Peptides against a protein of PDB entry 4GMN. Designs and how they scored, part 8

Target 1, 375 residues: chain A of PDB entry 4GMN
Amino acid sequence: RYANITLLALVTLASIGTDFQETLVKGNQGSRESPISAADEEWNGFDDADGDAMDVDQKSSSGEDQEEDYEEIDVKEDDEDDDDDSITSEMQADMERVVGADGTDDGDLEDLPTLRELIQTAVPQLIRLSNLPIDSDESLTIQSHALSALNNISWTISCLEFANGENANIHNAWYPTAKKIWRKTILPILEADSADLKLATQVTSLAWAVARVLHGETPTDGNPHRKFISLYHSSKQQAGGNSNSIEEPEDPFQGLGVKCIGVVGSLAHDPAPIEVNREVGVFLVTLLRQSNNVPPAEIVEALNQLFDIYGDEELACDKEVFWKDGFLKHLEEFLPKMRTLTKGIDKRTQPELRTRADEALLNLGRFVQYKKKHA

## One batch from the design tools (peptide; made by RFdiffusion4, then SolubleMPNN)

Design b1_p8_5_s1 (from b1_p8_5, 4 letters changed)
Fold by OpenDDE base, seed 2:
Structure b1_p8_5_s1 (fold): chain B 375 residues (1-375), chain A 8 residues (1-8)
Amino acid sequence: as target 1 above (375 residues)
Amino acid sequence: SLPLPPPP
């Protein structure tokens, strides 16, 4: 009875975190013109701040593009209004405020009562539940659901912009809780050295979500980047041996390998210790060198992480790692391989993977050109 | 890409 109520509450918290994520993703799709769409934009690093709108004289060459009459397949979306009223009107109102709010600097969530209760009341209980002694299948189930709820909440919060002091109130409320999740949930599970790949995938997903907010301020105690690199290699060794492949997630970006890359990439951002940055950077560049044996989704993620880590020339890691360890040469040598890899992805069977590989290829070209100008 | 939460 109590177990079933706890499980129902955990499922409900996980659903709330999912629905909150989906709505934030839908809201953010309207504001981020991905910088990838403008073919002629010079990649100037990740410093989005000085948008000096160079007046690119759009000389409209009127190419007579033939109107291919795409028959509007009137897919009657049967609006089955599955009014799955899972999103409370209070949550929706909090989300509309988060998408529209000029962030006040106070970590006060007075105007976001649902998010406040989620961070201050629910998350501390989920951390407790994720740390229960595992002595039964019931305790394993509780841990898994607690990790799922923490994952969904942490991912949702990691979709918010925190650059330039945006959403500072949410950031300031979340930051101590994110560090608590890291120290109390993630590290103990990683230290338990469990052969459970499901648990490893759950904790790695949560670690990525948390590290996407904490970046290089993620606690470096016990060198967690090395644990995730080890987990990456271990996951590859297991997939090669037993034909009981854990069903490769239908989404290639949900794989444990991608998640490990995302975690270690995020951990290597400034102000990470230069040694941590170097070990991660060398790992990522090594994946590119070995790309013939690496899934395309992991290559895409490794490229994006390399861009994010080494996009700023003012950072100590640019001089002390990127230039010193000769990463530019490896990226330049990888360009023709990336073109071949991207062209090898079938647009019909893997449209998302192809789109993200086309984007990563474009960004790689721009990044290499940028770094060559600034050499 | 956000890892989609595991389906409920």
Scores: peptide ipSAE 0.018, ipTM 0.724, DockQ to the pose 0.213
Fold by OpenDDE base, seed 5:
Structure b1_p8_5_s1 (fold): chain B 375 residues (1-375), chain A 8 residues (1-8)
Amino acid sequence: as target 1 above (375 residues)
Amino acid sequence: SLPLPPPP
């Protein structure tokens, strides 16, 4: 399992590295060739969705023999098969070493030269590019690509296990860089208070990826959790007013609302200040109380975040927030609503959303029983 | 952290 995640991660990094190089080269060359819509598939993290390849049985209907003499336009199939070679043998070797767990604790990446250069050389340039003054469409494009590259790198690293001292060398190398991304990229964009929901989505995706590694050690300067909560509410107000709804992403889990929940949930983990934890916990529990007006994917994410934040009874937030603010009662009262919500999701049209909702419902039942036993 | 059992 971890090997496939690390592989997909490095493939994604290579693709970003190439797209970023192309964009930098194109931006520097000033040629008005229409930006090929590089797939705006901002890699928004690994959802562990086993993509069952649906065999579409195309039933060949035998339509009749009209011999229209189509001139052989000799379409040279330019074999554009060359793009898969983007994974260097060094990236593959680094991947195999990351999976092998023999890392020295000192944050020395001597054995991981590609990852070292990515963290130490590439990411600092991306941070610089993401923090350029926006004065032109070119500077906006550069910022967008720098944010996408930072997002994908940060998501990649956030998919590594660190909880048991695993990958400690990578964690120790990434940790100061992740704090730098937060302080130099994420916070300045959040402070700019832009009405640009595309930029807000990119910075929130990046913030989630960074916060998944830093957790409660994410810099609390300027109360960023309140900014993401405000962004959540602002995004809901904008979607309700103008009939030019920014196309809600086809994937329910890629919505700005889900990303905001993921960020603030991650920020609320120990050792976050108890007041930050409380404000986030109250926000998440309030979403459950208002569930009739909240997308199912946001409810799933809010539940998962609540389980992760309050799953450890030894943490100060369990006593000082979870029990003190009576969260168990709200979770218990939400159980029948969650059952109704989950059953309302069509397995045929939204299979992933249904699976994740069934899991979140199961976990909610277990969590409520656990907390009742330890009351 | 509660070991949320892996999804079935």
Scores: peptide ipSAE 0.008, ipTM 0.633, DockQ to the pose 0.077
Fold by OpenDDE base, seed 3:
Structure b1_p8_5_s1 (fold): chain B 375 residues (1-375), chain A 8 residues (1-8)
Amino acid sequence: as target 1 above (375 residues)
Amino acid sequence: SLPLPPPP
C-alpha cells in the first residue's frame, strides 16, 4: 500500500514535470519560431557594431527549373489532443506568471504556489528517496522514479531564462536545492560505480539539468567533471562490446554520450576553476579531433558547449585556456570535417540532427572568424 | 532541442 502510493506520487510528479516542460515549450513557440533549447540562441558573437557587411555576392546560378513534383505528403497531424487534463489550473497560472514576469523582484515564491511546493516540499522528499539503501527491486524502482521526477522538475526549471536577473526569485529558490540535489543525489550515485547504464543515464540527465542552472558554480568537490568524462569513455567501451544490450535511443540527442558532454560543458563555465575548464575544454576539442569515431549528435553538443564556454573574451578561460592551449587551430582544422559530417546526414531520415548540425557548422564558421579578429 | 524527458 505505502509503496504503491509512493510510486503513484512519483509518477504523478514526473508527469507534472513533463507537462510543465511541454507548456513552457508551447508558450515559448508563440514568441520564438524555434523551440528554445539553450542551443537555439544562434551564437552571433559580440555585436561589434562595425560589421562591414561582407556582400556575399549571391551569384544567381540559374540552375534550370526541374519541376520535381514533390507530392505534398499531407501528413495529417492528427492533433490527438490528448487532453491530458493533468495540468491543473494552478499549474497553468504559475506558468503564465513565469513566462510573463519581468523578474524585477527578489521576492519569495508567494505568487508561484505550485512551483514553491515542488521546490520546498516535493524535491526534498525525492532527494531522500533517491538516497535510500538499495536492498530490493522495489527500492531500485523507487530510486528510478525519484530520479525521473527530479529530472523532469530540474529540466523544467532549466528551461527558464535567468540571464539579466530574469526569474531571480525562482533562481534564488532553486539554487540551494539544485546544490543539494548535486551533493546528495548525483555525487553519491556517481561514486557508487555501478555498471547500471540505465541508472548512469538517469543520473547524468539529472546532472545536466542541474548543471544548466548552476554552471561553473556547481560544486567541484570530488572532481565530478572527471567522473562524467570517465563515464563517457566507459559507455563507449560497453557499446562496442555488446551491440545487443543498449538500444541506442531513437533520438540521437538522448544518448548518454551527449548527456555527458552537456554536463561537463556546463561545469566548465565561469566561475569554474581554470583547471576544470582546461580539462573539459581539452576533452571537447579531443572529440572534434577524433570525430570519425564520434556520433554526430555528440559533435554538435561538443561544439555548442565550446561556443558557450569560450564565447566571452573577457573571461579568464579565454586567455588562460582557449588561446594558451591553442584551441582556435583545432577548431579551424575541424571546419572541413564538420562540413563533410553535416552533408553526410540525410535530411529525410534525420531532419533534426541535420538542422542542428547545419546550425553548429554555421556557428563554428562565425566563431572561428570572431576569434581570428580578436587574436 | 532540450532532451525530451523520458516518456512517463
Scores: peptide ipSAE 0.018, ipTM 0.718, DockQ to the pose 0.212
Fold by OpenDDE base, seed 1:
Structure b1_p8_5_s1 (fold): chain B 375 residues (1-375), chain A 8 residues (1-8)
Amino acid sequence: as target 1 above (375 residues)
Amino acid sequence: SLPLPPPP
């Protein structure tokens, strides 16, 4: 009973997080089309496919055909369009305020009561549930749903504009909670070194969502960037061996490899330690050099991360890593390969991947020209 | 930051 109520509450919180994200995306379509598409599909529905069909050998007892006269009960389908408006009118009003708000700096969410309760009441419980001892299949299920709910909430918040002091109240309320998710949920799971790729994917997505807000201020305890780089390499080794391939997600941007790149890229932003930035930058540039064996979506993500990390010439990483380690040469040498890669993507079968690759190619050309002008 | 074009 308590387990089922907890599970239902976790599913509801994860749904609320998704619906909130979709509404923010729809509301923000009037402003910058940020490439939010990699965040939308993460509600991998509960495939209830583990119906272990115990073949109960029903002995055929030939019982006689009693023609029971089925009175047609004209069940008026009252199409109660249970539009299960998972979005409460209060949550809708909070979403409209978040999209429209000139945020106050005071981390105060008095005007955003639903978001306040989500951050202050729900998330701390989800963190607790995600960090329970695993002793049963029920505890694994609770952990997975708690991670899903944390993921959706964290992604939704990471889609808010925080540049130029926008949404500063939400940022300031979220920031300590995001650090708590990192330290209490993400790090312990990464330290357990589980061979569970499903759990690894869930924690890596959550880590990306959290790191998209914290950037280089993400806690560096235990060198998490190296753990995600290790996870990237381990994921490539497992995909090659078992014919029970975890179905590659239909979206090429939902792959564990892309998520690992997104996390480590985000972790490498200023003010990250220069050694962390270097290790990540070398990893990303190495993917470009090895591009013949790297999925196109991972190349797109690695390029975007490189542009974001090294797009500012005033940052210490520009001089101490980008120029010092000769990254411009590798990017310039990659331009003709990227043109070939992008042209190889069929616009009919993979329209999004092709669009994002065409953009990344355009940006790579601009980035190389910019860096050559500022050399 | 490079002025990335708005996405297409």
Scores: peptide ipSAE 0.008, ipTM 0.642, DockQ to the pose 0.092

Design b1_p8_5_s2 (from b1_p8_5, 4 letters changed)
Fold by OpenDDE base, seed 3:
Structure b1_p8_5_s2 (fold): chain B 375 residues (1-375), chain A 8 residues (1-8)
Amino acid sequence: as target 1 above (375 residues)
Amino acid sequence: SLPLGPPP
């Protein structure tokens, strides 16, 4: 009886986290800014206003307009009004405040009561439930649901803008809680050395969501980046041997490999220790060098992480790692491979993966040119 | 609910 109530509460908290994300995404679609995919920050290299636009003479080869009559398949969007009545009017009001708030006030969460209760009341319970002794299938089920709820909450919060002091009240409330999730939930489960790839995937997803907010301020105790790099390699070895194919997630970006890359990339940002940055940077560059055996989605993620880590030339990691370890050469040598990889993705069967690969290829070209100018 | 991943 208590277990069923706990499970229902955990499922409800996980749903609330999803519904919050969906509403934030829908709210942002109304603003002309593209959805905050971790990809849609076009790495605008510094606005060096020296617009020497080399006129690339577009020699208009007049190819004959074959009017292929594309029959507009009127895909009736069945408006499945999934009246998911799960969003309370209070949750909606909190979301509207988060989207509309110029984050100028280092205030508390007084004006965000639902988010306050989620962070201050729910998350500490979820951390406790994720740390229960596993002695039964029931305790394992409770842990999995607690991790799912923590994951969804952490992802939703990680989709908020915190740059330039935006949402500073939410950031300040979340930051100590995110560090608690890391130290109390993520690290203990990573140290338990379980062969459970499902649990490893859940923890890695949660770790990425947490690390997207904490970045290089993520606790370095016990070298967690090395644990995730080890998990990456172990996951690749297991996929090759047992016909217990964990069903490759239908979404290429939901794979454990992508999640491991996202975690370690996020951990390597300033102010991470230079040796942590170096080990991660070498790992990511090594994936590009070995790209023939790496899924395209992992290459896309590894590129994005490299741009984010090494985009700022004022950071110590630029001089002490990027230039010192000769990363530019490896990125330049990877350009022709990336063009081949991207062209090999079928736009019809994998449209999202193709779009993200085309963007990552464009950004790689820009990044290499930028770094050559600033050499 | 599916566990959230990176936003699409």
Scores: peptide ipSAE 0.091, ipTM 0.858, DockQ to the pose 0.187
Fold by OpenDDE base, seed 4:
Structure b1_p8_5_s2 (fold): chain B 375 residues (1-375), chain A 8 residues (1-8)
Amino acid sequence: as target 1 above (375 residues)
Amino acid sequence: SLPLGPPP
């Protein structure tokens, strides 16, 4: 009885997340009816306007090196479950400011109370349900539905504009919860090293949605980028051997390989550690070099991630990785291959894949020209 | 509900 009620609630939460995404996509399409004039807009890079690096004045207290003898304090990890009930209080304070801002269009204000209850009430329960011990087929079903609901909520929020302080109220409410999803749901499932490709696909989809908001501020503990790179390679090895064809998703962009690329690309953005950025950048450039054995959708995603990561020349990763590791040469050498790949996609059978490949080819040409001017 | 993916 309780399990059926829980499953119905999880299916309902996952449906609400879908209905919100459809509403946001329709709202954004109404504003984007300005035809992208095929004007020769020169690629100007990416202006990441999030330049409010709070100058954390690291007062270097020069404390003297007393070699105090490390007595092996048996740190009982008292797992103080810091039930950080503080997250609910800070989220509540920031969201009370959202509802009080008299200047947003009446439509978005009605949905904000529901978004609040999703973030503050539903998501913490979904995190708990996703992290339950798996002891039965029922527990696996609950986990899968909890991950589906978290995925749909996280994707919906990741489709909001947060540039230039837009939706800052939603960003501030989501950010600590997104970190909690990462630490309490995503990492434990990645560490369990499950051979379940369905579970891996669900977790990687959720990880991408979360990392699209957190970017380089995603927790780097345990080097999760290497886990997703390993998962990418493992998924390719399994697809070649076992005729348990997970039905190739009808949408090429819903594949586990695309999702792995999207996660690691998002994790590599500034302020990610330069070594994390390098490992991801080398992985992405290596996919382009090996493109004969890579699905076209994964090439499109790898290109988009490379543009987003290296679009700004002021970032440390431009000098320390892009130029230092010679990525421009690899992108330039890939241009003729990308033209051949894109032309090989049938517009009748795969119209979306062809459109996104035509865009990625155009952007690759612009990006290579931009980087050559700024060399 | 179908799991949401990347926006089209």
Scores: peptide ipSAE 0.097, ipTM 0.863, DockQ to the pose 0.185
Fold by OpenDDE base, seed 1:
Structure b1_p8_5_s2 (fold): chain B 375 residues (1-375), chain A 8 residues (1-8)
Amino acid sequence: as target 1 above (375 residues)
Amino acid sequence: SLPLGPPP
């Protein structure tokens, strides 16, 4: 699983690297004939593909031996130029090392040369390109592609395990770069207060990927959590008013609302300032209280974030926010609503949303029981 | 830490 994830991630990074290079080269050459490559699929994280363990009942049907003598049609090898979007042997080797590394080496990225060049050479250029003055449709396109590249890089890295000192070399190399993305790319775009919901979605996706690694160590300058909470509310107001709704993504978990929740949840983790944690926690609990007007996917994400933020009783936010602000009561009162919400999701039409809601409901029951035992 | 399942 992790290998295929990292493979898809590196292919997506390679594709973004190539498409971004092609877009930069084509932009510099003034040739307006960009075919709309299907590569406009911004990687928005891993949808947690539930491994439904198909019990392959091995029915041994003994079907008979018909030897049909198919003639060797000498199909000429047309040299299909396999645009071998193959993961470079170097990217594959880096990936195999990341999956196999017992993270005990405080070492340089000496063993991960492709990832090193990506972090140290490519990302600083992408940050520069994401900060171009927007004075033309071309500069807007370059910014969009630079944000997509940063998004997919950041998501890829955010899917590595960094708990307990795993991948510490990658974490240590990424951490200052992630802070630079935050300060140089994310914050300036958020402060520009653009009505562009496409740009807001891109920067929020990138912010979530970055915040999944930095957590509560994300720079608190300018109170970015309040900006994302404001963006969440603004996005809901716009969807209600203008018939030019951005096509709601076919995937309910790719919505700007879910991304805003994911960002602010990640920002609220320890060692976030207690007041940042409180403001986020109150926002998330308020979504649960208003769940009749909130998309199910946003409820699932808000629950997961609440579990992660308040799952450790040793953290200051447990005593100072969770218990002081009475969150347990709100979670307990939400249990019957969550059961109704989850049962209302059609397993046939929305299988993933139903599964993730069934899991979030199970986890909510466990969480409430845990907190009641530790009260 | 809460014994929650891994995120899916």
Scores: peptide ipSAE 0.037, ipTM 0.776, DockQ to the pose 0.095
Fold by OpenDDE base, seed 5:
Structure b1_p8_5_s2 (fold): chain B 375 residues (1-375), chain A 8 residues (1-8)
Amino acid sequence: as target 1 above (375 residues)
Amino acid sequence: SLPLGPPP
């Protein structure tokens, strides 16, 4: 009885986290130009001077195409917009404020009461539930649902802009809670050394969402980047042997490999210790060198992480890792492989993967040119 | 609800 009520509450909190994300994504689609990485503010310096418009005389071949009078069958799509009325007017008002607010510098969420209660009241209980002793299938189920709720909340918050002091009130409220999730939920599960790949996937997804806000300020206790690198390698070894592979998610970007890359990439950002940055950078560059045996989505993620980590030349990691360890050469040598990989993705069967691979290829070309100018 | 992942 108590278990079923707890499970229902956890499912409800996970759904609220999803509904918040969808509302934020819809609200931000009106204001987001594509997420320009924080490195792209300086990259607007391409003076497109020489537009020599070559007049390509396309000869109009007059094909007499037959007007087949297709009767417009006025299929009234009854848009049963099942507006899932699950979003309270208070939740909607909080989302509208998050999309429209010049962030106040104070970690005060007085104007965001729903988000405040989510961070201050719900998340601490979810952390407690994720730390229950696992002694039954019931306790494992509670942990899984608590992790799912924490994951959805953490992902939603990680989709907010925090650059230039934007949403500073939310950032300041979330930051200590995110560190608490890391230390109390993520680290204990990673240290338990469980062979449960489902649990490992859940904790890795949560770890990525948390690390996308904390970056290099993520607690380095116990070298968690090495745990995620080890998990990456272990997951690849298990997929090759047993037909009880966890169903690879239909979405290539939801795979455990991608999630491991996203976590370790986020952990390697400034002000991460240079040795953490180096170990991650070497791991990512090694994936590019071994690209023939790496899923395309993991290559896309590894590239994006490399751009974000090493985009700023003023950072200590640029000199002490990128240049010192000769990463530019590896990226330049990877360009022709990336072109082949990207061209090998069918646009009809994998449109998203193809789009993100085309973007990553473009950015790789640009990044290599940028780094060559600043050498 | 499905667990959220990285944004598309």
Scores: peptide ipSAE 0.096, ipTM 0.862, DockQ to the pose 0.186

